# Ledger of designs, part 278: peptides against a protein of PDB entry 3WG5

Target 1, 218 residues: chain A of PDB entry 3WG5
Amino acid sequence: LAKNIVYVAQIKGQITSYTYDQFDRYITIAEQDNAEAIIIELDTPGGRADAMMNIVQRIQQSKIPVIIYVYPPGASAASAGTYIALGSHLIAMAPGTSIGACRPILGYSQNGSIIEAPPKITNYFIAYIKSLAQESGRNATIAEEFITKDLSLTPEEALKYGVIEVVARDINELLKKSNGMKTKIPVNGRYVTLNFTNVEVRYLAPSFKDKLISYITD
Target 2, 218 residues: chain A of PDB entry 3WG5 as posed
Amino acid sequence: LAKNIVYVAQIKGQITSYTYDQFDRYITIAEQDNAEAIIIELDTPGGRADAMMNIVQRIQQSKIPVIIYVYPPGASAASAGTYIALGSHLIAMAPGTSIGACRPILGYSQNGSIIEAPPAITNYFIAYIKSLAQESGRNATIAEEFITKDLSLTPEEALKYGVIEVVARDINELLKKSNGMKTKIPVNGRYVTLNFTNVEVRYLAPSFKDKLISYITD

## One batch from the design tools (peptide; made by RFdiffusion4, then SolubleMPNN)

Design b2_p27_5_s3 (from b2_p27_5, 15 letters changed)
Fold by OpenDDE base, seed 4:
Structure b2_p27_5_s3 (fold): chain B 218 residues (1-218), chain C 218 residues (1-218), chain A 27 residues (1-27)
Amino acid sequence: as target 1 above (218 residues)
Amino acid sequence: as target 1 above (218 residues)
Amino acid sequence: DELKKKKFGRVIIDAGYSPKALERALA
């Protein structure tokens, strides 16, 4: 039987316009090959809100399921990363990871203190994150609290509260546990049941450009 | 039976004088072909107040129904976009979108802080947005709060509160749900019942000029 | 049109997350 392909790619670091390019490239490759899904191993402290929103939109426009996997252990889907996850077709977390802390800021002062976002911006992102949660059938109350309370969750808590769908130690466990799950948002207008019974895992390496940009932003 | 035409066009990005030109062009094409309606897929963070007011006026002068559809998921009809929506014949939102946050500002300082509009300007736009809501039979109290509280709403909230008319995942669902609805404002002095039973959907591509302007403003 | 431009041309009705503001918004 022809093996279905599951792509796996890593996105690590700050969310920027370059991160959007990475998402776009990875998803496009997986779309072109009619993959069963793409899994994005995400580790981010957050980043730019505009880039985040574009990434969410790109995920939602995907012709295939996009699974956000907070991985490896020690990784986080913090701030912008949480929004990205909530906008995806499935969220998984590895043990020892975290999700949340989504309060928007305007930046950092010279002394490293947070410049607070005006209420207008904060309220916008509250509505936005709640919308993402509601659309995906995830816990909108907790999503709001990711902003209003700076809430951060463990994988077990996130699963318990209905923020995420899977806790998995590795890709193999993720595939096993997510097999037969429906996407939390539509793919091409339809909720898709994931089929990982006979899949080939293909890892997408960072491009030279991806490596260079990560080097510059680090 | 001769198929009625529904045009669909995308307007994305900041509201400027160039955005007005896009609206004008798209609506004019649809008018010339005696379309049943035009659907504008809107995604905007807002923009210039003068351009916004001109766009609202252009919509109200349309010879055919203009449906504002906040789409795709992740899109917003924020700030100026909300005014435009409230001035339209029908508002729809996709899941994962937002509407609101309409408080006017004079701009941003060098540090990124908001330069507040004087009360005179704020009060003008309160009256203006309330008028748009009242004229369209939409929730004027919520419209006011889009300014006074910097309120932003999910699609479900906006529907619940009578700000919008339809929540739809895609154009097909929008057409299905809005079939038989009356326009919220008159078309040529009459409230029109939308008929989407046997329609051909025609997408209007951005002109070269539209693409260039989006590129410059991005 | 000129009156609107003069009166409101400097008024930005954006969500505070204009690309320029969002460029500064770190989430």
Scores: peptide ipSAE 0.087, ipTM 0.363, DockQ to the pose 0.075; fails the geometry check
Fold by OpenDDE base, seed 3:
Structure b2_p27_5_s3 (fold): chain B 218 residues (1-218), chain C 218 residues (1-218), chain A 27 residues (1-27)
Amino acid sequence: as target 1 above (218 residues)
Amino acid sequence: as target 1 above (218 residues)
Amino acid sequence: DELKKKKFGRVIIDAGYSPKALERALA
């Protein structure tokens, strides 16, 4: 019986244009192989808003389900990572991870102080994050509070409040728990029921370029 | 039975004089072929006010209905994009998109801070945006608040408040929902009932120039 | 329209999401 394929890839670090390239590459590979899904193990402190928005778009344009998995324990989907997660077909978190803290800023001053974003930008991202939550049937009030209150949540809180769908310790538990779930946003215009029965898990390694950039940005 | 044609084109990125050229080219192609309408898939953070005003004028001078579709999910008709939308014959939004945040500025300082527009300019654009809303039978109070409160809305909110006409997941749903609707502003002096029965959808590709500029501005 | 360019050519009606502004917007 031909095994369905689930791809697993890792995206770690600051969200940049290069992170977009990673998402695009990984999703494209999984699309080409008609994978059942791709799981992105995400660990990010945040990053550039433009790159984040492009990544969300790329996920939402995916021909296959894209599952954001905040992993490993200790990882975060912070700031930009939360938006990316909310833009995805399913969100999972490992125990000991976090999500939230989504307030946009203009950057850091030379002294490391935050340069606040003007209300125009903040309000834009409030609407944006609420839209992502609403579209995905997730908690839009909490999504807003990720900005307005700089709220961060544990996996258990995020699950409780309807921000995420799964708490899982590892890929195997994630596949088990998410099996039979419907995607929270459509794939090619349709909500898909995930089928993780009889799957082959394939890990995508970072490209040489991915490794090099990770080395430079870390 | 000769199929009516609906053109679909994408306009993404900052609103500039080049964006005007794109609008003009796309609308002209659709006019030449006596298309039933052109749908512009719009994703913009905003841009130059002069270019925006020219685009609005070009839309309002169109011989065919111009539908602004905020698409794909994650896209925005932000700032200048909102004006463009309000100047169009029909506004649609995909789930997960946003509209609003229309306050004019003079630019950004070197530190990324907003340089505020003087009250004279702000008041001009308040009047302008209200006029666009009133002309199109859309919510002029909300249009004003897009400036005065830096308001941004989800598709559902925008629909609820009478800012937009359609929430649609894709082109097919957009055509289905907008079929039989009257344009919100006139085409050649007349309000047109959209007929999207038995239509051929034709996608307009970006020109080589369009691709090159996108590459440079990204 | 030269008048529009003169009056509004410096006016930016953006959400601050120009690639450059978004480059500076950290989320």
Scores: peptide ipSAE 0.050, ipTM 0.352, DockQ to the pose 0.076; fails the geometry check
Fold by OpenDDE base, seed 1:
Structure b2_p27_5_s3 (fold): chain B 218 residues (1-218), chain C 218 residues (1-218), chain A 27 residues (1-27)
Amino acid sequence: as target 1 above (218 residues)
Amino acid sequence: as target 1 above (218 residues)
Amino acid sequence: DELKKKKFGRVIIDAGYSPKALERALA
């Protein structure tokens, strides 16, 4: 029997291979405990495309629902963060957060200007983001526009357009609002109805390694 | 009498000479067991053109149907992967996957920019990909556009345009949907009707060599 | 992973105005 446990973990900063390790560790802990779900509080400006794709795959392979929560206020799921969210079982945003701006780039020049990705790469990620949206029953047109128009949305806009499922001020409101919702993608081949009745919330702390790398990357 | 056996194997990562060895090994095992088919779960960003062409030939020489399944969600049959798929007996995609972006390049510059292939090479691969599509009764116009427009597609788009045959969430759905379908290319000179009634699914594990090379390439 | 790394390892899916990008532009 699944424990009436919900894990909460924070992921902040650039999407890197280290961010993958954080996702993997957090999801694995929650899986081992047969948690009802894990909530990842996400605040990211984006990062590496390869790491992002690996994170999406790890989420999709999860044995439990993975909820991406863009939190706290002022946070963003920008660029790579949007892909991660779209690859998850449920997306929530706090008021004052943002999502979108998903255009791939090759990097930044010495003058800080964006080095544009060639059309081959941009088109690849258009198809990729659309597929994530379609699979999750989310707005694929808006997902494409996150790239083609460099679109960014508020929580209210994202909810309205069917990009996300919940706007919540905190974890308690998130649990209350998402209770009884179905996951937007399958868990082990089945859409799961979230049951947050009488749940224990357990917070996962960053590992010492997590803290050290955050210190180096910040 | 063919055993009611279907093999499933995974191929992930770059298309290289090692990937050829994996295809060859997996197909050979399935051939030796007179399997009804082999399903290759494919996730690749592309790779070497020479290795790709060899893989296509190996598939076309198979004594049993080879099904390319772009899986899991978040996977891609990008570039070389698309050619491999188009050279196969049946293509399936999971939701959240992509196909296309087939333009040949000579590599990447130090700044990460694409080094374009000369027109001679590009035109060669246009003809090649069109031939694969035509031979398999798939959309040759879209196949060309995978190169000329750097087109990438979702599973739903690829199905709609007649690039692929099946969208399936998992192996069980794939078997169910593809049962009774004819192969898109001949097996030993004949189009085969797939029979997945009462089949045993056998998973092929990577060899120790496969694991070692994956460790080096990861 | 190496090809994702080769093909996409240099590809940044970024909001374009990361604080670090701005800092690198100023540095």
Scores: peptide ipSAE 0.033, ipTM 0.320, DockQ to the pose 0.077; fails the geometry check
Fold by OpenDDE base, seed 5:
Structure b2_p27_5_s3 (fold): chain B 218 residues (1-218), chain C 218 residues (1-218), chain A 27 residues (1-27)
Amino acid sequence: as target 1 above (218 residues)
Amino acid sequence: as target 1 above (218 residues)
Amino acid sequence: DELKKKKFGRVIIDAGYSPKALERALA
């Protein structure tokens, strides 16, 4: 029986244009092989808003389900990572991970102080994060509070509040728990029921370029 | 010619008691093999202060030089990671990484708001981070500002201000640039001149336990 | 893409760089 393929790739570090290239490469490989899904093991403190928005768009344009898995333990889908997760077809978290704290800033002054985002930008991202939550049938009130209260959630809290769909200790548990779940957003215009029966897990390694660029952008 | 060994290990995610166990394991392996140094590729948003202090102590007790390398690009030695770096024998950063923002907090309220650390705790960590900087001959004024101003630095700024010793794009460049440098703190009571001529690089993988615990603590 | 870059290219949504996330990072 031809085994369905699930790809697993890791994205770690700051969200930059290079992180977009990693997402694009990983998803493209999985699309080309008609994978049942790709799981992105995400560990990020956040990063650039433009890159984040492009990543969200790339996920939403994916021909296959993209599962964001906040993994390994200690990992976070912090800030930009939360937006990426909320833009994905399914969110999973490992026990011990975190999600949230999504307040935008303009950067740092020469003295290292945070440059606050003007209300217009903050309000834009409030609207944006709420839209991601609403479109995915996730808790839009909590999504707003990720900005307005700098809220961060544990996996258990995130599951309880309807921010995420799965708490899983590893890829095998993730596959078992998410089997038969519908994607929270459409894939090619249709909500997909995930089929993780009789799947082969394939791990994608960072390319030399990914390693180099992750070295340049971080 | 018997090649000197340099170990490379990765520590990623939150600083917890399990992160201490990873540091201890990695350093112990390198000590047992009489490595010239161990390079810890560090990417952390921070974590528990108690675990951080234990890690710093473990580094300071190391029988071999411990190089903290903020790597890959996008990585940060954020918060607790900065303390760990400042407690190490040499700090390197990849281009695009960050260091700083070291203000302590007590945690999060049930509503997700930050619980501020009382002045006594903040002042303790100001003194602590300054001591790490002073003992390592690094910029103690900037170390204080990592707390008081929530300062974060680029690799270039950190190098310029004397917070770090090396900016390097990869392990090979790190080895080349740090060859002949003195450790910023003693190894077994002596400042060591690093000898990275004719070295073999050995990568340490996370144990199954490290992977599992990084899953539980994150 | 250019509009996003122009409007948001300087915006950092980084918990690691937020004082709060870094403050959280020591908690």
Scores: peptide ipSAE 0.038, ipTM 0.288, DockQ to the pose 0.101; fails the geometry check

Design b2_p27_6_s1 (from b2_p27_6, 10 letters changed)
Fold by OpenDDE base, seed 3:
Structure b2_p27_6_s1 (fold): chain B 218 residues (1-218), chain C 218 residues (1-218), chain A 27 residues (1-27)
Amino acid sequence: as target 1 above (218 residues)
Amino acid sequence: as target 1 above (218 residues)
Amino acid sequence: MKAKGVEIPALGGTSEKARNAYFKNPF
């Protein structure tokens, strides 16, 4: 039987409009090949809300399951990264990673201090993150607390509280543990059972443009 | 039996005078074809109050039912979008969307801070949004709290509290669930029962002008 | 009351400023 293809791609750094382009490109490639899933190895400190929301939309419009994997150890799906994860078909975390700290801000002042978001914006994103959690059958109370308490969780805590689905050390363990799981949100209107019994893993490399912008923003 | 036509059109972005033109154009096309209804897929962060009020008027003057559908997942009917929804014949939301956060502001200062509206303006819009809710048989208390508490709701909450009528994943589910529902406000002076048993769905594309202005404002 | 000039933004800015809403970088 022909092997199901699983793509793996890395997205690292701040969430920006360029990050959207990366998600779009990676997911599109995997869609074109009718992959069983794409695993996005995510390491982000956060970023722009607009880009984040567009990324969530792009994930939820995917024709194939998009698995967010907070990887490698030491990585985080912080701030905007948590929203992206909660908007995905499955969340995995490597040991030694973190998720959460989702409080929106307006930016940074000249002195580097945080400009707080008004309640209007904060409440908007409380509703938004709760909706992502509820839709995906994940812990909406904790999702809210990611904002109201600026809460961050370990993989073990996130799993325990029903925020994520898998703790895995590497791609092989992730595939093993997620095999037979249903996507937490629909794919083309249906919850899909992941089939990782006979899979080929393909790694996507960053484009030249991806390399350049990551270099400029680092 | 000839299929009733249901139009679907997308309106995304800030509510401006140009957004009014989009609503007017889309509704007019659907009116001319004596459509059963038009579904507006709405994704807006808000915008101008004047344009919003004009859009509400245009919807309420429609010769056919106008269904506001907060779509796709990740979209919002925020701020001015909530007013527009409350002024419509039926509100639907996709899972993962939000509605609310309706507090008016005068604008933004040079430093990016919100310029608060005086009580006179705030009270005006409290009365206005309550009237929209009351006229449509929707929760006027929550409508008021959209301003006074800058409240935002998930689809499930909005449905629970009687702010919206339908939670639907896609157009097909929306048509199925809304079939046989009465419009929440009159059409040509009468409450209409929606008939989606034998319908043809027609998608309206944005005009060239629509594409250009959306590009400039993005 | 003429609602001209009143904005009801969700994210507190013109399209550009709403776009400039950031989530706290914990770093």
Scores: peptide ipSAE 0.024, ipTM 0.236, DockQ to the pose 0.084; fails the geometry check
Fold by OpenDDE base, seed 1:
Structure b2_p27_6_s1 (fold): chain B 218 residues (1-218), chain C 218 residues (1-218), chain A 27 residues (1-27)
Amino acid sequence: as target 1 above (218 residues)
Amino acid sequence: as target 1 above (218 residues)
Amino acid sequence: MKAKGVEIPALGGTSEKARNAYFKNPF
């Protein structure tokens, strides 16, 4: 029997329109091969809200399960990354990572200070993040506090509070722990039970463009 | 039987992107020789958060155990140095050294005063440092207090509170005391028992570039 | 609502290089 395929790809850095292109490309490749799932190793400090919302939509439109894996140790799904994770079919975190700090801002002033968002914008994103959490059966109260308190959590805290589903040190442990789990949101209108019993792991390399942008943004 | 090799290298000064290059170079050399471990003698007042996080990632991606040794007496793993230590496979300190003072700042004003970080940044690093401590089985409460109280500890206090693993006066004592210890985090997915029974110590010299930058940043 | 121009960053700066977070010993 042909082994089921699981793709693994990395997305690192600020969330921009280009990050959307990366998600779209990676998910499309995995969809074309009818993969069992794609795991996105995510490490981001945050970024643009518009790009984030587009990424969430792209994930939710995926024909295959998209697993967000905050990896490697030291990585974060900070700010925009939290929204992306909450919009995905499964969230995993490696020990030594973090999630949260989701308060929107308008940007930075010339002196490096934060330009605060007006209440209207803040309330919009509170509603948005709560909706993501509720749809995925994750802790909507904590999701709100990611904004209202600028809260960040460890993997263990996030697991305990029901923000995430898996703590795993590596891809193999992730596959083992998530095997038999149902996706937290539907794939093509149905919740999918993950099957990682006999899988081939395929790593997707960043494109040359991906590498160049990462180099410039790092 | 060919003696197992332990490398020793020094990293001193502010944590910058160049400091990452030093860590990467030293660890790579030791990896290539399949060393039993590399000991990094660390003395830093702190530095850039981005560089620090990259260094932590590089250490945790090491194919061999990386021991952070706060050395010589009078040295510190201050600020960013604490995060680096907490991200390593084993922490040792010499008597007369210190660790802690981990509160993030945005920088210094023209008058030399500290520009405070907003709560979102502080909370981010609280989660981050706690995650490092928890993964390594070190005291996460104290790790948080390194930020919230700007706490600094002596080696004896740090050992007592379970922040570090070894107090040693020199490399020989370090090797003796750490022999048979398990790494506090995995190497290639496995906790490694250190074997220092029949080892050759090799010192890595700083590159010319390392010396020059150290001179400029000191 | 124009999500245009809104950022959700944890760390300061429009680029990772602009991470304005420093850890320095104040002493």
Scores: peptide ipSAE 0.070, ipTM 0.334, DockQ to the pose 0.082; fails the geometry check
Fold by OpenDDE base, seed 4:
Structure b2_p27_6_s1 (fold): chain B 218 residues (1-218), chain C 218 residues (1-218), chain A 27 residues (1-27)
Amino acid sequence: as target 1 above (218 residues)
Amino acid sequence: as target 1 above (218 residues)
Amino acid sequence: MKAKGVEIPALGGTSEKARNAYFKNPF
């Protein structure tokens, strides 16, 4: 029986337009190969709201399930990363990772202090993050509190509160635990039941362009 | 004979994450309906580089041809809009429109003056815009000069220099002139010959969300 | 390089303060 393919790719660092490029490339590769799913190992402190929203849309338009996996231990889906996760088909976290802290800001002042977003912007993102949670059947109250309280959760808490679907130590455990789960949002208009019983895992490396951009942005 | 569908949607204003959302939504709708193409009526002064790059990627990953149409008269594909156009399957312009002026900046100072991008960033975008032009078989020299000289072109000039493919006054003329043209970049790995001989034009309106965001960003 | 919000505006476009909303972990 031909093995279904599951792709795994890493996205690390600030969420920027370049991060979107990575998401888009990786998901596209997985789509082209009719993969069972793609797992994105995500480690981000946050980043640009615009890039984040674009990434969410790209994920939601995926022809295959996109699993956001906060990995490795010590990683976070912080701020923009939380939105991305909430916009995805399945969220997994490794032990020792975090999710949340989603309060939007306008940037940093010359002294490094945060320039606060006006209430209008904050409220927009409250509505936005709640919509992502609601659409995915995740905890919209906690999603709001990711902003209003700048709340950050452990994997265990996030699972407990219905923010995420899986806690897994590695890809193998993730595949095992998520096997038979339905996507939290539709894939091409349909909720997909994940089938990881006979899969080949393929790792995607950053492109030369991705490496170059990372080099430029670092 | 069942008419092939061509979608038309408008994207106007600054290129932001919300603009990406519009692109993504519109293209997705067109993809879902197996449209012959989508025409995006673009009018932008520019915007965020990150959003722009995301939009380019989204276009390049489209399952259907995306035609960027600088429309109506008085519109521009300025700055970020030029990149988007150069990243698309076909560029059309209406008479009285413009393309170019692509020099990146870091933002605006308190006094409203431009904060110039360092050479590293400028050079990055030079390489980027040249790559878009080269990949699409368009004039990479002019593309570079959109940055280095902040060059802006008329439709006639852009056509003459091989930056764009079509000058058209309206959708009907665009369809007529572009009929039988090959996409300048692949659609799902293949260059597509456009077939507009038997098409139904469907206009996409902004979603409530798009309207709301426009309202918030205005 | 911290990609500070690179904007590509048309020269002469009104500095619409790109409401660069960032989501950064304040932590």
Scores: peptide ipSAE 0.026, ipTM 0.262, DockQ to the pose 0.072; fails the geometry check
Fold by OpenDDE base, seed 5:
Structure b2_p27_6_s1 (fold): chain B 218 residues (1-218), chain C 218 residues (1-218), chain A 27 residues (1-27)
Amino acid sequence: as target 1 above (218 residues)
Amino acid sequence: as target 1 above (218 residues)
Amino acid sequence: MKAKGVEIPALGGTSEKARNAYFKNPF
């Protein structure tokens, strides 16, 4: 019986245009292979808003479910990572991870101080993050507080408040717990029930380019 | 009967990318030799958050138990050191050591004053440290207070409050007291019961590079 | 509004700074 394929790939570091390229490549490979889903192991401190928005759009345009998995323990889906997660078909977190702290900034001054975003930008992203939460049936109030209070949550809190769907220690537990769950947003216009009963897990490696960029940004 | 090997290595000073390299090297050597555990004698005033997070991840990815031992007497697992400890498989402290004081800062001004971290950063690390504590079944309330109150604890207090597992004067006492304890986090997905009944203690020395870097940073 | 130049850093741009965040060395 032909096994359903689940891809797993890692994305770590700042969200940039290069991170978009990683998402796009990974999702495209999984789409081409008609995978049941792709799990993106995400560990990010945040990054560029433009890249983030493009990544969210790319996920929402995916022909397959994209599961954001905040992994490994100690990882975060911070800032831009939270938006990406909220824009995805399912969110999981490993114990020992965090999500939130989504207040936009204009950058850093020469002295390393934060340049605050004007209210207009902040309000834009409040509306945007609430929209992502509402679209996915996740807690829009908490999503707003990720900005207004710069709130960060543990996996247990995020699950409790309806920000995420799964707490899982590893890929196997994630597959088990998410089996039979419906995607929080549509895949090609339809909510998909995840089928992880008989799956082959395929790990995607970073490209040479991905490795080079990671090395340069580290 | 083939003796179980326990490695002991020292990491002293500021937590930096070089400290990560030390952790990585030491743990890798112990992994290669299928050691029962590695004990890292830690004495740190803190350091870089990025390096700290990478070290925590490296420990959590270890194929063997990593025991953080705040040693010798007079040492501290301060700031970044507390996070590293909370991310490890077991924490021990020698009498006359300290743990805590985990409030993040953005650095030091030219006059030596602390540049305060914005609430966003503080909240991020509150969530992070609580997550580490919760994952390991350690006191998350005290972990939070390490930040919010900049709390520092003695070994006896830390043990009492469920922050650490062992108070030990030396390696022999540590091995004796921790024998039969379960790791506070999984090793390769499983909680390990430590077996220190018949062990060979092997001390790892700093590499030439480690010595050079320590010399430059001191 | 082109979100160009807006960073949504984990820590409000503090990801690099959180990465650059030091934990106070009691010197």
Scores: peptide ipSAE 0.092, ipTM 0.347, DockQ to the pose 0.090; fails the geometry check

